Peptides against a protein of PDB entry 3T6J. Designs and how they scored, part 86

Target 1, 375 residues: chain A of PDB entry 3T6J
Amino acid sequence: PIVESYIGFIESYRDPFGSRGEFEGFVAVVNKAMSAKFERLVASAEQLLKELPWPPTFEKDKFLTPDFTSLDVLTFAGSGIPAGINIPNYDDLRQTEGFKNVSLGNVLAVAYATQREKLTFLEEDDKDLYILWKGPSFDVQVGLHELLGHGSGKLFVQDEKGAFNFDQETVINPETGEQIQSWYRSGETWDSKFSTIASSYEECRAESVGLYLCLHPQVLEIFGFEGADAEDVIYVNWLNMVRAGLLALEFYTPEAFNWRQAHMQARFVILRVLLEAGEGLVTITPTTGSDGRPDARVRLDRSKIRSVGKPALERFLRRLQVLKSTGDVAGGRALYEGYATVTDAPPECFLTLRDTVLLRKESRKLIVQPNTRLE
Target 2, 372 residues: chain A of PDB entry 3T6J as posed
Amino acid sequence: PIVESYIGFIESYRDPFGSRGEFEGFVAVVNKAMSAKFERLVASAEQLLKELPWPPTFEKDKFLTPDFTSLDVLTFAGSGIPAGINIPNYDDLRQTEGFKNVSLGNVLAVAYREKLTFLEEDDKDLYILWKGPSFDVQVGLHALLGHGSGKLFVQDEKGAFNFDQETVINPETGEQIQSWYRSGETWDSKFSTIASSYEECRAESVGLYLCLHPQVLEIFGFEGADAEDVIYVNWLNMVRAGLLALEFYTPEAFNWRQAHMQARFVILRVLLEAGEGLVTITPTTGSDGRPDARVRLDRSKIRSVGKPALERFLRRLQVLKSTGDVAGGRALYEGYATVTDAPPECFLTLRDTVLLRKESRKLIVQPNTRLE

## One batch from the design tools (peptide; made by RFdiffusion4, then SolubleMPNN)

Design b2_p13_7_s3 (from b2_p13_7 with M4V E8V)
Fold by OpenDDE base, seed 5:
Structure b2_p13_7_s3 (fold): chain B 375 residues (1-375), chain A 13 residues (1-13)
Amino acid sequence: as target 1 above (375 residues)
Amino acid sequence: AFGVAGDVYPVAP
């Protein structure tokens, strides 16, 4: 078997300021079959980057072909096991040196082990479909999230000599219609500027890229889905995201006005964006469970994903990217914290829903090191 | 590394 490993101060999620890495390591075995799918995605990456909702001037000047491998984890040492990884965590290095992507395939598989009777917050008619396609849709989402999410976008930089990596006279901000008015100066990084929101903001951007690009037929084809199956994968991917946005409330601490998990905060933000789009795209309905206690249902209108959801996500995703590229911390924080705010305001009453989420919280699963066999 | 935390197993700080 092909063995891969990494070790070091890598992920910064435990740093409130998003800069200091936690010591982490893993040992894994390459899954050749799934890696082949990701290689096909890599082969299409340069073309797919052009499908993202920002001008080429806001994309990397030179495409650097990354490595993308699916891994089955044998051992993982750290505070938590991700489903996918994109390294390094430095945008400047990603732009100039390239990056590596991995999907932790067997970690994803564990996430799919929810029993139907314990599956919360979905309509009954969605449960079987969700169970069937959660895994495949998650593979798509992780691939897009890592490769084209974290792997996309340009930071506008002025170097120590005063030179810009963009043409100040010709590059136009698509949101304002004006020339670029802010950028990263020498020594400034994504994390140093955006600080407390940097990790979650970037995860939100990456998740949004996944949702947006999973609508592209070529993406579904790469992963082996066509026709009705492709549409179901899309639907379940979006459904999973809006459900995750509700589940995210578990990781909010009202007393501290604090989020404790970057990805879940990101997913809540996406939920808020899609709710704001209106037109019946997403509906969260408080209900009463069979036990007589509070429950809830999330409904996503499949027919409105492209007509309502995609445009809303497009606008939001473009704003995220533009604010990131220009280093506009004030604008970025205002946008992101606005959507990340949790109140009990109607109609959603998110703080009340949080109580429901906590009440219906699933038992925490234990991930155990697997046994291995030689073929 | 930026990772994708699973819905069931988010990477909590």
Scores: peptide ipSAE 0.055, ipTM 0.779, DockQ to the pose 0.374; fails the geometry check
Fold by OpenDDE base, seed 3:
Parts: sequence; structure tokens; C-alpha cells
Structure b2_p13_7_s3 (fold): chain B 375 residues (1-375), chain A 13 residues (1-13)
Amino acid sequence: as target 1 above (375 residues)
Amino acid sequence: AFGVAGDVYPVAP
């Protein structure tokens, strides 16, 4: 078998300032069959990057072909186990040197193993479809999230010698119509500038890329889905995201006005964006469970994903990227914290919904790591 | 990194 591993100070999710890495490591075995699908995605990456909703001037100057491998984890040392990884986490290195992507396939398999009777916050008509396609939709989302999410976009930089990596006279900010007015100076990084919102903001951008690009027929074809199956995978991927946005409320601490999990905060932000789009795209309805206690249902109108959802996500995703590229911390913080704010304002009443989410909370899953041997 | 569930990731202090 082909064995892969990494170790070091890698992820900064536990640092309030987003700069100090947690010591982490894993040992895994390559899944050749699933890796082949991700290699096909890599082969289309250069073209798919052009489908993202920002000008080429805000994308990497040159395409650097990355590695992408599906892994079955044997051992993982850290406070949490991801489903996918993009490294290094330094944007400048991603732009100039390249990066590597991995999907932890057996972690995904454990995560999406849900019993129908315990599946919360979905309409009955969606439960079987959700169970059937959650796994495949995760594969699509992970691939896009890592390769084209974390692996996309350019930071505008002025180096120590005063040189810019962009043409100040010709590059136009698509949101303002003006020349670029801010950038990263020498020694400044994404994490150092955006600090407390950096990790969650970047995860939100990557998740949004996944939702946006999964609508492209070529993406679904790469993963082996066509016709009605492809449409179902798209639907379940979007449905999972809006459901996750509701589940995210578990990780909000009202008395401290803070979030305790970067990815879940990101998913709540996406839910808010799609709710703001209106037109019946997303509906959250408080209900009463069979036990007589509060419950809720999330509904996504399949017919409005392309007509309502895609344009809303396009505008939001472009703003995320432009603010990131230009190092506009004030604008970025205003945008992101605005969508990340949790109140009890109608019609959503998110603080009340949080009580429902906590009431319906499932027991924490324990991942037991296997002992593997050759025969 | 991509995560399916929040409880499988580190909790920020």
C-alpha cells in the first residue's frame, strides 16, 4: 500500500488570532479508486478556476498543478479530524509554489452514517434522498472546497522592495469600479490582517466555492453523475449546507457573542446569505416534534437553486474574494460579522432556534482508529 | 480543511 503522513504545527483554528498552529499529525493509506476521481478534477481545475466570479486579475497569475489524493486514515493525532485538507495554509506559498489536497475518505464515511429516524430538521420527503446522496455530495463538496476553494484567488502584495504583484494602473476592483486602493505589505499575511475572522472567513469562501461550482455539469460528470442523479447530488449538497447552517447554532455562545467553531460559523453565514436572497429559496419552520417538544424543518426549493441561489452566492462570493485580495479588513469584517451576527429578531428568531437545536442535539460521535496489518 | 460536523473539529477558546 501507498502510505502518506504529515506532522507539525498546521492548523490555527484554536488560536483566537488565527496565527499559532496546533501540533497535528496523521498516517494514512491511499485509496487509489477514489483518488482517480480527484485527479480528473485536477485535470479540469485550470478551466474551472475561470468559472469563479472574479476577474482573472484576482486569480493566481499562473496555474500550478497540485496533488490530490483520497486517503483512509489509520491514525490521527489532534483535537479534531478533518474530512479534507489543503496545505500549506500560507496563501503566498499557494500562489507561487503550489499546494497539496487530500480527502480523508473513511472520515467522511463515518460522518455521513446517519440513521433515518435520528435525522433532524429535514422534511420527510427529503430524508431518503439525503441519506442516499449525502456521501457522494460530500465527495463533490470536499473536492471543490479544497482544490478550487482554498486553492483559488490571489492576494495583492507589495514586496519589501516596493514592487507590486499587480498592475496598479490597469487592475480594477469589480465592486467599486476603482483602482486597487489596499493590499498586503511586506510581512503581512491573511491571518495577521484578518485575525479573529480569518479562519472562518476562509472556510466560508471555500464552502461557497463548492456550492457555486457544483452547479457546473462538468464537475458532476467528473464524479460520475449525470441526468437526474446529478441534479439530486446538487440538491442534497445545497440542502446539507443550509441544514448545517442551522446546526451551527450549537457552536455559538450568546453571552460572549462569539463562535467556537470556524466551519460552523461559515455555514451559518452561508445560510444567512441564502435566506437574504428570499423568493422562497430557503425556509426554516419551527414545528412540534412527536415528543411534544420544539422541533424545526429546513426546506430548500430545488427549482430556485439556479435562479435565486446561484446569483446571491455569486455576489457574496465575489465580495469575499475582492475584500480578501485587497486586504480590506474593515470591509471584510463588516461584511462577515454582519452575516455572522446571531439575534432573536423575526422572522428567523435564531436565538430561539438555537434552543431547539440544542434540544435536538445528537450524542457526540467517537472515532476509533483501526489497527491495520499486512497478511 | 473541510468538515462535515462541527464536533469533529477543534473548538476555539
Scores: peptide ipSAE 0.117, ipTM 0.792, DockQ to the pose 0.200; fails the geometry check
Fold by OpenDDE base, seed 4:
Structure b2_p13_7_s3 (fold): chain B 375 residues (1-375), chain A 13 residues (1-13)
Amino acid sequence: as target 1 above (375 residues)
Amino acid sequence: AFGVAGDVYPVAP
């Protein structure tokens, strides 16, 4: 078997300031069959990067071909097990040295186990479709999230000698139409500057890239989906995200005005963006369950994903990237915290919906270390 | 990193 491992102070999700890494490690075996799809995605990565909604000046100067492998985890030491990983987490190293992507395939497989009768917050007509395509849509989303999400974009930097990694005279900020007015100084990093919002902000950017690029026909072809199947995968991927945005409320603590999970906060932000787009794209409707207690339904209009959803996400995603690239902490914080704020204001009444989410909360799944043997 | 859902990631809140 081909064995992969990593160990060290890797992820900073448990640091409130997003800087200090938690000691983590895993041992895994390569899944060759699943890795083939991600290899095809890597082969198209340079082209797909050009489809992202920012100028080439905000993308990495040189494309560095990354590795992408699907892994079956044997042992994992850490506080949380991810479904996908992009390392290193340092943007400067990603820009100059490259990066590696992994999909933890057997972790994803655990997420596939959904019982129809326990599936919350979806319309009955969507449940079977959701169950059928949840797994495949996750594969697409993870691949895009890691490779083209975390693996995209450029930080503008002035080094210790005063040299810039961009042309100050010619590079234009697409949001303002002006020259670049802020950047990272020597010693400043994404995490050090954006601090408390850095992790969730970056996850939001990566998730948004996934939703945005999954609309590209080439992406679905790479994963082996065509025709109606491809459209269903797209629909379920977007549906899963808006549902996740509702589920995310479990991880908000109103008394402390904070979030306890970076990815779920990111998904709530995306939900807010898509709700703001309006035009009937996303609807959350409070209902009454069969037990007579509060429930809710999320509806996504499939026909409006491209016409309403994509443009809204494009604008938001571009703004995320521009603020990240320029190190504009004030602008970035204002944008992100604005969408991450949870109130009980109508029409959504998110704090009330949170009560519903908590009421309908399912028991957590347990992931147990597997055994393996040589044949 | 990518977390699929609250029930999967984080595993240990």
Scores: peptide ipSAE 0.117, ipTM 0.799, DockQ to the pose 0.269; fails the geometry check
Fold by OpenDDE base, seed 1:
Structure b2_p13_7_s3 (fold): chain B 375 residues (1-375), chain A 13 residues (1-13)
Amino acid sequence: as target 1 above (375 residues)
Amino acid sequence: AFGVAGDVYPVAP
């Protein structure tokens, strides 16, 4: 078996400012079969990066072939076990040296092992499709999230000598039509500038990349899906995201106006974006469960994913990237916090929905460490 | 170094 491991102060999600790493480590075994799919994704990464909704000037100067491996984790020491990882967590290194992606395949397997009777907030007609394709859609989403989400985009930087890593005269901000007005100074980082929203903002960008690019036929082909299967994977991936946005309310603390999980906040933001798109793309309907207590249903109109969802997500994703690249903290915070605000305003009444989500909350899953043996 | 927040994908509960 091929063994991989890492250890150190790696992830900063428990830092409110997103900067200080938590001590973490894992030992894992390479899953060759699943790794092959991600290798195909890597082989197409350079081309797929061009499909992202920002000019090449907002992308890395040159493509560096990353590594992507599917891992079956044997042991994981940390506060939480991820499904996917992109390292290092330094944009400068990602741009100049490259990066590594991993998918923790057996973690994903545990995550998508859902019983139909326990599946909340979906229409009955969607449950079977969701169960069937949740796993495959996760593979797609994680792959895109790590490789092309976290692995994409450029920060505009002025170094200590005053030199820029972009042409000030020719690079145009696609949102404003003007030249670049802001950038990162020497010593400034993504985390240092965007601080309290940095982690969630970046996760939102990465998740959005996943949703956006999963619509590309080549992506689904890479993962072995064609025809109706590909469309179902797309549908379930988007459906999962909007459902996750609702589930995210569990991780909001109204009394503190605080989010306790960066990824879930990100997913709520995406839900808000897609709700804002309107036109019946996403509908959340409060209902009454069989127990007579509050419930809810999330509906995603499959026929409007490309016509309504994609354009909305495209615009939003581009804005995220532009604001990130230019270090526009004020604009970025205004945008992101706006979508991350949770109120009880109609029609959604999210605080009321939160009560429903909490009422329907499932027990936390326990992930048990496996062992290996020689035969 | 110009860092970014930790890059990880945890699955929702």
Scores: peptide ipSAE 0.034, ipTM 0.701, DockQ to the pose 0.151; fails the geometry check

Design b2_p13_8_s1 (from b2_p13_8, 6 letters changed)
Fold by OpenDDE base, seed 3:
Structure b2_p13_8_s1 (fold): chain B 375 residues (1-375), chain A 13 residues (1-13)
Amino acid sequence: as target 1 above (375 residues)
Amino acid sequence: MYSAGEVYPVVKE
């Protein structure tokens, strides 16, 4: 079998300032069959990048064909096991040298083995569909998240010699209509500037890219879905995201007004964006469970994903990218922390919902790392 | 990176 591995200081999620990587490593075997789907996605990546809601001037100047491989992990040493990885974690290197993507396929398989009776916060009529398409939809989301999420966008930079990697006279900020007024100076990075919000902000951008691009017929076709199946995959992907936004409240600490997990914070932000869109797109309803205790239901109106959800996400995603590209920390922090704020204000009453989430919390799944043998 | 819900240290204020 084809074996892949890496080891070193890779991910900075455990650093409050997003700069220092934790030491981790893995050994995995290539899944050739699943890798083939991701290769098709790579083949369309250059075109799909153009579908993202920002001008070409905010995208990488030159497309660099990345690698994308599905892996079955044998051993993973670290604070957590991811479902997907995009490396290196340096935007400048992604722009000039390229990047590699991996999907940890067997991790995904374990994560989505949920029993119907234990599936929380969904309408009964959505549960079977959710169970059926959770896996496939997540494959789509992870692929887009890594390849076209983390793998997209340009940072505006002034180097140590004073040269810019963009034309100051012609590039226009699509949000303000003005010339570019801020950028990354020599020695400044995404993590160094955005610091405490950098990881979660970037995950939010990547997740948003996934939701946005999964609406594109070509994406679903690449993964082998057409017609009604494609629509179901889209629906379940969006449904999973809004549900995840509710589940995310587990990882909020009210006493400290902070989040303990970057991806979950990102998913909550997306939920807030889609709730703000209104028009009945997303509804969270407190209920009473069969046990007589608090419960909740998340409803997503399928018919409003394209008409209401997509435009809202488009505007938000563009703002995220523009603020990232220009190194506008003040604007970025104001935007992101605004959506990441958790209060008990009506109508959502998120702190009350958090109590419900904690009440309905299931035991954390344990991932047992396997042995292998040759026969 | 795509995560399912690992807990990381809280941000120091």
Scores: peptide ipSAE 0.187, ipTM 0.705, DockQ to the pose 0.133; fails the geometry check
Fold by OpenDDE base, seed 2:
Structure b2_p13_8_s1 (fold): chain B 375 residues (1-375), chain A 13 residues (1-13)
Amino acid sequence: as target 1 above (375 residues)
Amino acid sequence: MYSAGEVYPVVKE
C-alpha cells in the first residue's frame, strides 16, 4: 500500500484568533479508487475556478496544480479527525507556491453513519434518498470544499516595496463598481486581519463553493453521476447543508454569544442565507416526535435550488470573496456576524430550535483506529 | 479543512 503522513502544528481551529496551530499528525493509506476521482477533479480545476462568481482579477493569477488524494486513516493524533484537509493554511503561499488536498475517506464513513431510525430532522420521504446519496454527495462536497474552496481566490497585497499584486487602475470591485480601496499590507495575513472570524468565515466560503459548483454538470460527471443520479446528489448535498445548519445550533453557546465549532457556525450562516432567499426554498418546521417531545423537520424544495438558491448563494459567495480579497475586516465582520447571530426572533425562533437540537442530539461519533497486518 | 462536527479517535487496545 501507499502510505502518507503529516505531522506538526498545522490547524488553528482551537485558537480563538485562528492563528496558532495545534500539534497533530496522521498515518494513512491511499485509497486508489477514490483518488482517481479527485485526480479528474484536479484536471478540471483550472476551468472550474472560472465558474466561481468573481472576476478573474479576484482569482489567482496563475493556476498551480495541486495534489489531491483520498486516504484511509490508520492513526490520527489530534483534537479531532477531519474529513478533508487543505494545506498550507496560508493564502499567500497557496497562491504563489501551491497546495495539497486530502480526503479522509474512512472518516467520512464513520462521521455520517446514522441509522434511518436515528436520522433526525428530515422528512420521511427524504430519509432513504439521504441515506443512499449522503456518501457520494459528501465526496463531492469535500472535494470541492478543499480543492476549489480553500484553493480559490486571491488576496490583494501591497508588498514591503510598495508594489501591488494587482493593477490599481483597472481592477474593479464588483460589489461597489469602484477601484480597489483596501488590501493587505506587508506582514498582514488573512488570520491576522480577520482574527476571531477568520476560520469560520473561510470555512463558510469553502462550503459555499461546494454547494455552488456541485450544480455544474462537469463536476457531477467527474464523480460519475449523470441524469437523475446527478440531480439526487445535488439535492442531497444541499439538503445535508441546510440540515447541518440546524444541527449547528448544538455548538452555539447563548450565554457567551459564541460558537464552539468553526464549520458548524459556517453551516448555520449558509442556512441563514438560504432562508433569507425565501420563496419556499428552505423550511424548518417544529414538530412533535413519536415520543411526544419536541422535534423539527427541514424541507428543501429541490425545484428551487437553481432558481432561488443558486442566485442567493452566488451573491453571498461573491461578497465573501471580495471582502476577503480586499482585506475589508469591517465589512466582512458585519456581513458574517450578521448571519451568525442567533436569536429567538420569529419565524425561525432559533434559540427554541436549539433546545430541540440538543434534545435530539446524537451520540458522539468515535473511530476505532485499526491495526494492519501482513497476510 | 472539512469537518462534519467532531469525530474523535479511540484507540483499540
Scores: peptide ipSAE 0.170, ipTM 0.732, DockQ to the pose 0.467
Fold by OpenDDE base, seed 1:
Structure b2_p13_8_s1 (fold): chain B 375 residues (1-375), chain A 13 residues (1-13)
Amino acid sequence: as target 1 above (375 residues)
Amino acid sequence: MYSAGEVYPVVKE
């Protein structure tokens, strides 16, 4: 078997300021079959990057071919196990030196393992489809999230000598129609500028890239899905995201007005974006469960994903990238915190829905490290 | 990094 490992101070999600890394490490075995799919995705990455909704001037100047491998984890030392990893976590290094992506396949399997009778917040008609395609859709989403999410975009920088990595005279901000008014100075980083929202904001951008690009036919072809199967994978991926946005409310603390999990906050933001799009794209309906207690259902109109969902996500994703590239912390914080705000305002009444989410909460899943032997 | 909320650690209150 092919073995991979990493170790060090890597992820900063436990730091409220997103700066200090947690020490972690893993040993894993390469899943050759799934890795082959990700290699095909890598082979198409340069072209797919051009499909993202920002001008080339906001993308990296030179494409650097990354590695991408699917791994079955044998052992993981840390506070938690991710489903996918993109390293290094420094944007400057990603832009100049390159990066590596991994998908932790057996972690994904645990993450989406749910019994039908315990699957919450979905319409009965969607449950079987969801169960069938949750795994495959996760593979697609994680691949896009890591490779083309975290692996995309350019930061505008003025170096210590005063030189810019962009042409100040010709580069135009697509949101304002004006020249670039802000950038990162020497010593400034994504995390240092955006601080408390940096991690969640970036995860939101990456998740949005996943949803946006999974609509591209070539992506589904790479993963071996065609025709009705491809459409079902797309549907379930989007459905999973809007459901996750509802589930995310578990990780909001109303008394402190804060979020306790960056990815879940990101998913809630995406839910809010798609709800704002309106036109019946997403509907959350409070219901009464068989036990007579509060419940809820999330509905996604499949026929409106491309016509309503995609344009809304496109506009939002472009805003995220432009604000990130220009280091516009004020604009970025205003945008992101606006969508991350949780109130009990109608029609959604999110604080009330949160009570429902907590009521229907499932027990936390435990991951047990496997033992491997050679025969 | 991609993380499922079900398994990823959260900031404790």
Scores: peptide ipSAE 0.184, ipTM 0.723, DockQ to the pose 0.207
Fold by OpenDDE base, seed 5:
Structure b2_p13_8_s1 (fold): chain B 375 residues (1-375), chain A 13 residues (1-13)
Amino acid sequence: as target 1 above (375 residues)
Amino acid sequence: MYSAGEVYPVVKE
């Protein structure tokens, strides 16, 4: 088997400032079959990047073909096991030197291995589709998230010599209609500027890219889905995201007004964006479980994904990117923290829903080291 | 990317 490993100070999710990496490492085996799908995605990446809702001036100047490999993890040492990885975790390096993507396939398999009777917060009809398409939809989402999410976008930079990596006279901010008024100076990074929101903000951008681009037929074709299957994969992917946004409340600490998990905060933000879109796209309904205790149902109107969801996400995603590119911390923080705010205000009553989420929390899962055999 | 309900989520302390 092909073995891959990495070790070092890599991920900074546990750093409140998003800068300091924690020491981690893994040993994994390449899953050739799944890697092939991601390679097809890589082959289309340059084209798909053009589908993202920002001007080319806000995208990387040149496409840098990355590696993308699906890995089955044998051992992982760290505070958390990711489903996917995009490295290096430096936007400047991603922009100029390239990047590598990894999907941790067997971690994903565990993540979507849910028994129907234990699946919370979904309508009964959706449970069947969810069980069927959760895996495939995850593969799509992770691929897009890592490759085209984390792998997209440009940072406007002025180097130590005063030179800009963009034309100040011609590049226009699509949100303001004005010339670019802010950028990253020498020594400034995404993490250093956006600090406490950097990780979650970036995850939100990446997740949004996934949802946005999964609507593209070419993406579904790459993963082998067409027709009704493709539509179901799309539906389940979006459904999973809105459900995840609800589940995310577990990782919010009301007393401290803070989030403990960057990805879950991101998913909550996306839920808020899609709820704001209105028009019946997303509905969260408090219910009563069979045990007589509080429950809830999330409903996503699949017929409104493209008509209502996509435009809302497009606008939001563009704003995320523009604010990121220009280093507009004030604007970015205002936008992101606005959507990340958790209150008990009607109609959603998120703090009340949080109680329901906690009440319905599943038992702790375990990841066990797999047995390996030579064939 | 981290999925919801992971066994070992990265949690900020």
Scores: peptide ipSAE 0.112, ipTM 0.709, DockQ to the pose 0.171; fails the geometry check

